# Ledger of designs, part 101: peptides against a protein of PDB entry 5CWW

Target 1, 194 residues: chain A of PDB entry 5CWW
Amino acid sequence: VPKLQGPFDFDLNPEDEQDDEVELKDIYVIGEKPRVADLMRGEEEELEMMKEDQHNGLSLNIICLLSTSGQVKICLDIDGVEAQWLPPRSKNKRLFAPPPEPPSLLTFQTFDTLKPAEVTPDGWPMFSEDATSPYSFYVTHPAGITYISLTPWVFRLESELQSDSEAGTEFRIDLLAKGQGSERDRIFTQTRTQ

## One batch from the design tools (peptide; made by RFdiffusion4, then SolubleMPNN)

Design b2_p24_6_s2
Fold by OpenDDE base, seed 3:
Structure b2_p24_6_s2 (fold): chain B 194 residues (1-194), chain A 24 residues (1-24)
Amino acid sequence: as target 1 above (194 residues)
Amino acid sequence: AEAERRAREAALAERAARRAARAA
């Protein structure tokens, strides 16, 4: 049974972009590239799928947050929030393990998928995957559909993370966030029939 | 109820407009 994870601490959200009252409607998670060592213990099918993905994926989990207003926040799990499964009912887990420290999420990018005039109070935007790329997805809203791709920065970020220096990772990520944005294209706009 | 909905709509639109102005 999957363990409910959270609360998440959001670190390094630029104060100027903090909408204090962002009502979230959907969450989209792009899992980290599994470590080869973990794959060797797993199903051969997952290993084959990873070999076919010619592109080195990101070693961090990406958590995308979507608000009612169509704002997307791209967050990085720097601390490596492992999918916590409820421990099997093995009687011997020390009841008194201190609660794990909440994972820290770094807000990498924030952007809007809707125009102000398209925002509705009853709007329920949703994420959907792109079958062609693990680092691309769609945001669907009654007003339209927006294509988003993280590919412009993901591979560069991975290259920076593979550098032996753990020190300054947050700084390097911040530089990347300021330098290159995600691709964002409105692929469909709903025409209001008057 | 309707006035509260309109107030929420206006607040969301205003926030979206502020974000758009900062991104410009």
Scores: peptide ipSAE 0.232, ipTM 0.777, DockQ to the pose 0.356
Fold by OpenDDE base, seed 1:
Structure b2_p24_6_s2 (fold): chain B 194 residues (1-194), chain A 24 residues (1-24)
Amino acid sequence: as target 1 above (194 residues)
Amino acid sequence: AEAERRAREAALAERAARRAARAA
């Protein structure tokens, strides 16, 4: 049985983009690229074939948060939050492990998918995947559908993460966040019949 | 952009107020 995870601590969220009360409606997780070296540990022959098919991706998990207002927060799992499962009900003495510290997420970007006039109290925006790319998705709301792509920055971020220089990484990531944002395109707008 | 942000903040504030009114 999957364990409910959270709360998450949001670090480095720009003050100007923090809504004090964000009512979340949906969460979309983009898993890190498979570590072929870790998955194929002991299978040397299959390693070479999978290296070619390894779609270039981010080595961090991406957590997308969607609010009732259509705000999207793109968060990076820098600490490597693993999927947690409820331990099997084995009769063994529950060593009260201290509650794990909540994972810290870096808020990379925050943006809106709805115009203020489109925001409704009963609105229920939802994420949906794009079959063409793991780093693209849609936000569906009764007012319309917005296409989002993380591709403009994901590969640059990966290149930064693969750099041996730990010094200044946070600063460079911040520069990336302030630079070219996610692609956002409203592909459908529901016409309100007056 | 700034006008849109203010309009959104106002809408969120109205929602918060409505939630508070329902909880009361």
Scores: peptide ipSAE 0.132, ipTM 0.684, DockQ to the pose 0.057; fails the geometry check
Fold by OpenDDE base, seed 4:
Structure b2_p24_6_s2 (fold): chain B 194 residues (1-194), chain A 24 residues (1-24)
Amino acid sequence: as target 1 above (194 residues)
Amino acid sequence: AEAERRAREAALAERAARRAARAA
């Protein structure tokens, strides 16, 4: 499990979605898909199975942020991918490299899992993984449970990232962000007994 | 959608105010 240590700089936050006072309560990280090279160490059969799984995950790390208000921010670690394509800097240059700047995260989507009336000051929303998919998860709050799936855009984004045109990647990502959003379904609502 | 957003912003603002009052 990649332990992402904060702080995170949000360089590409759409202006309209900046909640200046977001009290974060939880973080959920979806690691990038394993590289084929890491798979080559496995049996050839595992390589074929992973190639056949057309649902190759995203080559970017996804960082989901959850606020006390039940707001979810889906962030993409774009810089992390660049580091993968850079030839391994010789071990000696790492010692003199300035401490890696915190990864710049692109805010891909922001949405609420709670209605305003459900927001409580003492609310402690939490992420929970979905065992069936790495790109699906739950947000649990005392008011209810929301299922979230990133599958509507993740694979499409990966296809765009694999396209040979490095130019305009940011623009294409923005188009995707404005397009199909994450699936969001309230699967449980706690009835307040008056 | 806009009404819900405004209501959320108001709720967040209220929370911020409550936190400030507790710190104080």
Scores: peptide ipSAE 0.139, ipTM 0.694, DockQ to the pose 0.057
Fold by OpenDDE base, seed 2:
Structure b2_p24_6_s2 (fold): chain B 194 residues (1-194), chain A 24 residues (1-24)
Amino acid sequence: as target 1 above (194 residues)
Amino acid sequence: AEAERRAREAALAERAARRAARAA
């Protein structure tokens, strides 16, 4: 029987950005790249071609959160949300397994898609996918449409995750988070006809 | 109802302005 998952802990929320009052309106999940090596154990030739596609996506799931105010929070699922199953009702082994630690989401980046004057209490911003890239998407709000691309950092992050050096990975990820942010482009602004 | 809506709008705008000021 599948176990209900959650709650999720959010790590690296800068205390100053803990707007306890962020009303979330939408969630957008970018799945991790398929482990082609595990899936293609029988087709070595196709595996080589897929390895040559240098644009290997991120090995982590990305969870994007969108608030009423048009704030986007980019979170990384570091622990990986594994399907949890209810322990079989077998009798006697009270293995007091410590409750599985809830998966922690790392807040990688937070940014706004709306100007303060564009924020409305009844605003209903929504995510939509970009067919051209799994790491690009749109935020649609009555005030306008914003294109977002994670490509400036996703591949660099993947390179860090694939590095054998566990030491300093957190520091390097922090540097990435503070460095080149996601690309943001307002592609459409609705003219309020007075 | 309208006063509450305006108050909520003002609060959201103020938060957005504070975030914008921090990002600048």
Scores: peptide ipSAE 0.252, ipTM 0.791, DockQ to the pose 0.373; fails the geometry check

Design b2_p24_7_s1 (from b2_p24_7, 7 letters changed)
Fold by OpenDDE base, seed 5:
Structure b2_p24_7_s1 (fold): chain B 194 residues (1-194), chain A 24 residues (1-24)
Amino acid sequence: as target 1 above (194 residues)
Amino acid sequence: KREEVLSALRSRPARHSPKRVPAP
């Protein structure tokens, strides 16, 4: 039986926002691509086919959070949260080890998909996948549809994760964090029929 | 190494705090 997981802590939040101010409505998860080192444990033939795909994904889970206001929070699972199962009912009263600290998510980016005038109290924005790209998705709201792509930074972050160069890592990560955010395009706007 | 990049990401607040980007 799967174990219920959570709550999660957030290590990074926008300076202008408190976690208690964000009412979450939807979650979209982009699963990690296998790391090259993890693939080397498989058959050599699978390694060759996956080498072409190795340049096309992040070796971290991405957790996208969507609020009622159309705010998207892009979080990275740095700790590598795995699916947990209920321990077998072994009768041994092992001393209650303190519960492990809750896993943390790192907020990488936060952005809006709605203008302030489009936000409604009863708004229910939702994620939907892009069948053409694992790192692209849509946010649908009654006011409109926004296309989002993580591709501007995902591949650069993966290249750093795979780099053997320790020199300048902090600088490159700072540039990545300050650089071009996720692509965000409003593809549809609902005209209010007066 | 991977762990150094992860450490740099965790320490990012010292260099850059993320800001909410408004809709265009």
Scores: peptide ipSAE 0.470, ipTM 0.854, DockQ to the pose 0.312
Fold by OpenDDE base, seed 2:
Structure b2_p24_7_s1 (fold): chain B 194 residues (1-194), chain A 24 residues (1-24)
Amino acid sequence: as target 1 above (194 residues)
Amino acid sequence: KREEVLSALRSRPARHSPKRVPAP
């Protein structure tokens, strides 16, 4: 039987965001790609083919959250939340270990897809995948469609995660975090038919 | 190492909270 997971704690929320202001409407999950080191336990031939494709994935789950206001929050699953199953009914009273601390999602980026004038109380923004890229997606709203790509930073973050170099890690992560965010392009805007 | 990168990401709040970026 699957174990109910959550609630999740959100780390690194913008200081100016009141938790009560963010009504979440949709969630989009980009599953982690297997780590190169985990593949080294397999046959060498599959390793070479995957090395070329591995340049395109993050070894962390990405959780995208979408609010009624069209705000997108990009979160990283740093703790590596795996699917958990209820332990078999062992009669042994395992001392209630304190419930494991809820897994934390790290807020990496927060951005708007709607202008303030496009926000409606009854808005229903939704995520949809881009079939051409695992790290790109769309936000659809009655006001328009926004293309989003995480590719500007995902590759660099994975390169850091795979690096054996400890020198300058904090600096590079700070630059990554402050640098160019996700690509955002409004590909369609609904003309107000007055 | 991976854990150092993850630690750097976790410690980031103390230095730079992500700013909400308005729509273009």
Scores: peptide ipSAE 0.471, ipTM 0.855, DockQ to the pose 0.331
Fold by OpenDDE base, seed 1:
Structure b2_p24_7_s1 (fold): chain B 194 residues (1-194), chain A 24 residues (1-24)
Amino acid sequence: as target 1 above (194 residues)
Amino acid sequence: KREEVLSALRSRPARHSPKRVPAP
């Protein structure tokens, strides 16, 4: 049985956001792609086909959070949260282990998909996948549909994670974080029928 | 190294905070 994980600590929340303001409605997870170094421990024949796919993914899990107001948070799993299973019913529960520190998620970006006039109290925004890209998805709301792509920064971040260059890492990460955010395109807007 | 990139990501608040970006 999968273990319930959490609570998660959120690092780098926007300064203007109060904890009570964001009613979360949906979560979308993009699983990490295998690291090149981890694949080199497998069978050589599967390695060549996977090498072409390796250039196309982030070696970190991405957790997307969606609020009632259509706010999206893009979080990175920097601690490498693995799927945990309930321990076997061993009689020796270490009853007194301090609770492990909750894993931290890094808030990489926060953006809106709705204008203030489109936000409704009964709004139910939902994530849906893009079958054509693992790093793209949609936010569907009664007011409209927004396409989102993480590709503008995901590949650059992975290039840094795989880089042998120790020099200038902080500067390049700062440029990446200050650069253009995720792509957002409103592909459909519901006309208010008067 | 990977850990240096992760450390740089974790230390980002000291350099700049993320801002909420409005819808276009």
Scores: peptide ipSAE 0.471, ipTM 0.853, DockQ to the pose 0.310
Fold by OpenDDE base, seed 3:
Structure b2_p24_7_s1 (fold): chain B 194 residues (1-194), chain A 24 residues (1-24)
Amino acid sequence: as target 1 above (194 residues)
Amino acid sequence: KREEVLSALRSRPARHSPKRVPAP
C-alpha cells in the first residue's frame, strides 16, 4: 500500500508572500531523468557523445505549483523524494522515533501568469503538458493561456550537475539563478466583449 | 561534483531568494 507523504517544506519562498494568500489549485511534476554517468558506466565512448547533447534533461525532479491567482512556483527536489510504501504491519513500531523531518522542496522561481485584473475568486487555472517538450507546459485560465518553458535554465543546471569543474560552482549557480527565468508567453487572451 | 552543486543550491537562502516576477 502506498504511504501518504507530506507535508513538504518549501525553501526560498519570496519574502513578500503571505502563505495565506496562496491557494494551490494544481501540481505539475517533471520527473528526473537518470544521470548519464549512471547509465553509461560501461560505455565510455558513448558517454562523450551524450555529454555534448544538452537534451538529456535534468537529473532532479521539478515540481510546479499553480495557485488560484495564476502564480507558478517552480520547485526543485534536491533531496530526491521517492515513493514510499507502508511498512508491513510489524508490531515493532518504534513508538519513540521522532517523525522524520519532512522533505524540503527548493523554490527556484516564482512568477505570475495572470495580471491582477484577470484574477477571479472562482478562477481555476490548470496545467497542461506540451507534447513536444518535457520541459514546456501551458497554464490555462478563463482569461487566457500562457506557454511556459524551463529550457532557458534546465540544461545549464544539468551541465553544472554533470561538470567536472568544482572551481566557481557557487558563483555559476548564483548567476544561473539570477539569470533569465523561465520563458513565458501569453498565446491566447480572452477578449472581454465589452 | 554533483553534491557541490546541490550544496550551492541549498545554501542560496543565505545569499538570495527568488523574487516573484509579475505577468508580462
Scores: peptide ipSAE 0.471, ipTM 0.856, DockQ to the pose 0.320

Design b2_p24_7_s4 (from b2_p24_7, 9 letters changed)
Fold by OpenDDE base, seed 1:
Structure b2_p24_7_s4 (fold): chain B 194 residues (1-194), chain A 24 residues (1-24)
Amino acid sequence: as target 1 above (194 residues)
Amino acid sequence: KRQAVLDALRSQPARHSPKRTPAP
């Protein structure tokens, strides 16, 4: 039986801590892809199929958070939260190890999908998957539909995570963080029928 | 190697993309 994990601590910027009023409505999780180094332990046939997929996904879990206001937060699981299973009912009272420190999620990017005039108190934005890409999704709100893609930075970040060179890592990550963020495109806008 | 990338990510300020002003 999978263990329920949480609460998660969000390493939110101090500017985001003031938004104690951000009511979260939905969560979208993009699971990590296995690291190339971890694939070397698998069967050779699975390794060949994954080498042909030239677009190795990110070896970090991505957690997307959606507020009532249509704000999206893209968070990265930097600590590497592994799937925990409930320990088998061993009669041995394992001394309750202190609960592990809650895993910290790093906020990589925050952005809006709605204009201020489109935000409604009863708004119920939701995530939905893009069947064509694991790193793309939609935000649906009564005011409209927004396409989001993480592809502009995800593959570059994975390239850094797989790099053998530590030299210039900080500089390249700074450039990645300052570069093109997630793609956002409003594909549909609901016409206010007056 | 991997840890250096993770540490560099942790050192980055969170990016808030401004609300797109409607293109006129």
Scores: peptide ipSAE 0.492, ipTM 0.822, DockQ to the pose 0.385
Fold by OpenDDE base, seed 2:
Structure b2_p24_7_s4 (fold): chain B 194 residues (1-194), chain A 24 residues (1-24)
Amino acid sequence: as target 1 above (194 residues)
Amino acid sequence: KRQAVLDALRSQPARHSPKRTPAP
């Protein structure tokens, strides 16, 4: 039987404690892709074809959170939340291992999809997938539609995760985190008919 | 290796992209 997992602790920076007022409306999950190193245990011939498709996805789950205000938080599952199964009812009282620390989601980036004047108390923004890219999606709100792409950083982050060298990792991750981040484009704006 | 990347990510401050300044 699958074990229900959660709550997840968001390692939201304590400065984001002011964001406790952010009412979440939707969640979008981008599942991790298989790690290249795990694929290398298979047939060598498929490895050459997969090297040409250098667009291997991230080996971390991505959790996108959407607030009523149209704020998006891009979170990374850095602890690797695995599907947990309820242990079979073996009568052995194995000592309650302390409940595993709730998996922490790391907030990688936060940004707005709405202008302050577009925010409504009854707004219901929603995520939708982009059929053309696993790392792109839309935020739909009554005020408009915003395209979001994680591609500017996802592939670079995966390259670091697969790197054989720890040298300069901190610096490269600092640059990645300080970079432009996710692409964000308002593809449609609802004209207020006065 | 992988853990060093994850630790480096954890060390990053939360980053808020500025609200789109309304185009003037």
Scores: peptide ipSAE 0.492, ipTM 0.820, DockQ to the pose 0.389
Fold by OpenDDE base, seed 3:
Order: sequence, then C-alpha cells, then structure tokens
Structure b2_p24_7_s4 (fold): chain B 194 residues (1-194), chain A 24 residues (1-24)
Amino acid sequence: as target 1 above (194 residues)
Amino acid sequence: KRQAVLDALRSQPARHSPKRTPAP
C-alpha cells in the first residue's frame, strides 16, 4: 500500500506570504530522467547512445502547482522524494523517532496565467500535457488557454547538474535563476461576445 | 559536483516573475 507522504514544506519567498490563502486546484508532475551516472552502472554501449540525445531532461522532479487565480508555481524536488510504501505491520513503530522532517520543495518560479480581470471565484483552471514535449504544457481556464514551456531553463540546469567543473557554479546558477524563466504564450482568449 | 549545484539553487531567492500582462 502506498504511504501517504507530506505535508511538503515549500521554500516560498517571504513576499509570497500572501500565498498561504492560495487555493490549489491542480498539480502537474514532470518526473525526473535517470542521471547519466546511474546509467553508467549498466551496459557501456547503451550509455553512448543516450548521451547523444541533447534532449535529456532534468534529473530532478518538477512539481507544478496551479491556483484558482491561475497562478502557476514551478517547484523542484531537490531532496529526491521517492514513492514510499507503508511498512509491513510487523515492524514496531519506533514510537520515539521524531517524525522525519517533511521534504522541502524549492520554488523555482511563480507566475500568473490570467489577468486580474479574468480571475473568477468559481474558476477551475487545469493542466494538460503537450504531446510534443515533456517540459511543455497548457493551462486551460474559461477565460483562455496558456501554453507554458520550461525548456528555456531546464536543459541549462541539467547541464550544470552534469558538469564536471564546480568552478563558477554559483555564478551560472545565479544567471540561470535571474535569466529568462518559463515561456508563456496565451494561445486562446475567450472573446466576450458583446 | 551535483551537490554544489543543489546548494546554489537553495541559496537563490524564489522568483516571482512579474505579472506579464499576457499580450491581448
């Protein structure tokens, strides 16, 4: 039986303290791709073919959260949260182990998909996948549809995670974080027929 | 290597991208 995991702590910006009231409506998870180093424990020949795929995704899980207001929060699973199973009934609960610290999700980016005038109390935004890319998706709301792509930063972040050089890592990560975030494009807007 | 990148990410403030008014 799967173990219920959580609560998750979010490393939210203190400026997002208004986010404690954000009603989440949907979640979209982009699973991590295997790390090249973990693949090295297998047959050497398959490893060379997988290195040539310039489209190796991020070796971190990405968790996207969507609020009623159409706010998207892109979170990174830095701790590597794995699926846990309920311990078999025969293991004595260590009644005195402090509860493990909840896993923390790092908020990489927060952005809106709706204008303030498009936000409705009864709005039900939803994620949908893009069949063309695992790192692209849509947010559908009654007011419109927004395309989102994580590709502007995901591949650069993975290149840093796989880098053999630690020199300048802090600077490059600072540039990545400060650079162009996720692509957002409103592909459809519901015209109010007057 | 990998841990240095993860530590650098943790040191970054979460970024709220400015409300880009989606182009009309």
Scores: peptide ipSAE 0.491, ipTM 0.829, DockQ to the pose 0.393
Fold by OpenDDE base, seed 5:
Structure b2_p24_7_s4 (fold): chain B 194 residues (1-194), chain A 24 residues (1-24)
Amino acid sequence: as target 1 above (194 residues)
Amino acid sequence: KRQAVLDALRSQPARHSPKRTPAP
């Protein structure tokens, strides 16, 4: 039987203390792509054909959070939350190992999809998938629709995660974090009929 | 290798992108 997992702790930057009051309305999860090396542990010959496909995803789960205000938080599962199963009813009272610390999600990026004048207390923004890319999605709100793409950084981050060299990792990750974040484009704006 | 990248990510402050002002 699958075990229900959570709650998750968020490692929010102290500069994001204003975000502790964020009422969440929706969640969008982009599951990790399995590392081909983990799948192919038995078949070396298929590895060469799939090397071209290895560049098509991130080997980390991405959790996108959407607030009533249209704020999006992009979180990374850096601890690698695995599917847990309920332990078999083994009668052995193994000593209570302290419950494992709850997994923490790392906030990679925060951004707004709404203008301040578009925010309403009763707003109901929602995520929608993009059928053309697993790393692109839409935020739909009564005020408009925003396209979001994680592609500007996801593939670079995966390249670092797969890198054979630790030299300059900190510098490259600093550049990735400070560089171009997620693409964000307002594709539709609802005209308020006065 | 992978852990060094994860540790570098943990050391980074979260980036907050400013609200887009409407173009006038």
Scores: peptide ipSAE 0.493, ipTM 0.824, DockQ to the pose 0.402

Design b2_p24_8_s1 (from b2_p24_8 with P2A R9W H10E I11L R13K A22E)
Fold by OpenDDE base, seed 4:
Structure b2_p24_8_s1 (fold): chain B 194 residues (1-194), chain A 24 residues (1-24)
Amino acid sequence: as target 1 above (194 residues)
Amino acid sequence: PAPPPRPVWELDKEALAKKLAELA
């Protein structure tokens, strides 16, 4: 049986402490790319296909949070939350494993998908996947649909994670932070016919 | 269509850098 994971601790910036009041409505998880080492246990052919897919995914899980207001938080699972299974109910090993420390999520980016005027109390924004890219998704709301792509920074971050050189990390992170964030495009807006 | 609201960057660079260093 899959173990329910959470609660997650959010490493929020002090400025985000005010966001504790954000009512979350949906969560979208982008799983980490399979470790090359894990793929190496698979058929060589799968390895070649993944090498050719220049879009080597991020080695970290990404947790996207969506509020009632249409605010999206993109969080990185830095601690590497692996799928945990409930231990089989075998009677004896009450290994009181200390509850695993809740995974810490680092907020990478926060943005709104709705204008204040579009936010309604009964509005239910929801995530939906993009079948064409694991790092792209949609936020649907009665007011409109927003396309989001994490691809611009995911690749850069992955490159940093794979870098054996600590030299220049700070600079590269600064570039990531200053660079283009997630792509966001309102692809549909519902016109309220008054 | 009205442009989407501006993204807000909340990246804690120091935290990220630290974690990247730990993962390296």
Scores: peptide ipSAE 0.199, ipTM 0.740, DockQ to the pose 0.183; fails the geometry check
Fold by OpenDDE base, seed 3:
Structure b2_p24_8_s1 (fold): chain B 194 residues (1-194), chain A 24 residues (1-24)
Amino acid sequence: as target 1 above (194 residues)
Amino acid sequence: PAPPPRPVWELDKEALAKKLAELA
């Protein structure tokens, strides 16, 4: 039986904390790239398909949150939320194990997909996957469809995570932060039939 | 097509750096 994990602590920007009123409507999870060692235990056919995807995926899970207003929050699972299964009812639950610290999510980026005039109280934005890339997805709202791609920064972040050298880390992170954020492209806008 | 809305939040570099250092 899968163990219910949570609550998650969000490392939210103080500016986001003021909007306690952000009602989340959808969650989209981009799983970490499986380690080659784990793939070797899988069916050989899946291994070949993943090798062809030249885009080195991120070794961290990405959790995307979508609000009613069309705001997207991109969070990184730094602590590595592994799927925990309910421990088998082994009688020896050490009663005194401190509850594991709740996993924390680091907010990487927050952006809007809707203009203020497009936001409606009854709006229901939803995530949908992009079959062409694991790090791309769509936000669908009655007002329009927005394409999102995390590819501009995912590779750079992964490179940093795989770097054994602490030298230049600050510089590389600065470049990551100042560099190109997530790609956003409105691919469809609903025309108001006057 | 209307340009996408601007980002409303930027990366906390210090927080990221700290977390990356903890993973090293």
Scores: peptide ipSAE 0.202, ipTM 0.748, DockQ to the pose 0.185; fails the geometry check
Fold by OpenDDE base, seed 1:
Structure b2_p24_8_s1 (fold): chain B 194 residues (1-194), chain A 24 residues (1-24)
Amino acid sequence: as target 1 above (194 residues)
Amino acid sequence: PAPPPRPVWELDKEALAKKLAELA
């Protein structure tokens, strides 16, 4: 049985702490790329498919948060929340390991998918997956559908995470921060029937 | 249609740098 993980500590910018009003409505999780070592335990066929998929995914979990207003917050799991399984019902009262420290989430990016005029009290936005890419998804709202892709920065971040060189890290992070953010494209807008 | 609002980068560079240092 998968263990429900939480609460998460969000390392939110001070500006986000003031917005006590951000009501979260949906969460979308993009799992980290399996480590090569974990792949070695899988069937040989899965290993071949991952070798051919040159698109090296991010080694960190990504957690996307969606508010009622259509605001999306992209967070990185920097502590590496491993999928925790409930310990097997072994009869031995294993000493309750101290509750794992709540994972720290780093906010990478925040953006809106709706215009203020499109926000309605009953209009709840929802995430949906894109079957064509693990790093792309949709935000669906009665006012419209927005396509989101994390690909502009995910691969650059992964390259940085795989770099053994501490030299120039600050510069490369600055380049990431100044680079292109997540792609956002409104693919559908509901026409207000006058 | 007005362009979607520009994304606000909220990247904590120091936190990211710290994480990268831990992985190195």
Scores: peptide ipSAE 0.202, ipTM 0.743, DockQ to the pose 0.178; fails the geometry check
Fold by OpenDDE base, seed 5:
Structure b2_p24_8_s1 (fold): chain B 194 residues (1-194), chain A 24 residues (1-24)
Amino acid sequence: as target 1 above (194 residues)
Amino acid sequence: PAPPPRPVWELDKEALAKKLAELA
């Protein structure tokens, strides 16, 4: 039986805790790129070709949260959510190991897709995928459609995850934080026919 | 159209650095 995973604990910055109860409306998950080594356990020749392509994804799951106000929160699954199965009901009351601590999500970035004037009580923002890129998606709201791309930072973060050197990590993270954030482009705005 | 408001980075750099070190 699949074990239900969650609830997720969010490591929110204290500044975010002061913001009023953000009502979440949608969730979008970008799965981690499968480690080529795990997929290619049998075909060495394809491993070399895929090593060149290894630069094309993040080895962490990304969880995007969308509020009623059109705020997007990008979270990283640092602990890695693996499929957990309930142990077989062995009759022996083995001391149930304490349930593993719930996975913690690290908030990477927060941004708005709607202007305050576009936020409506009846508005229902939704995520939708971009068929051309796993790290791009759309936020659709009655007021408009916003294109989002995580590509400006995802590859840099992956480089950090793949780096064996702790030296300079702080500097590189600072560069990541100061660098290009997620791309955001309003591709459609609904004109209110007055 | 006015550029959308700049993304707010909520990155806890110390937390990220710590986690990256744990994953390395």
Scores: peptide ipSAE 0.201, ipTM 0.745, DockQ to the pose 0.178; fails the geometry check

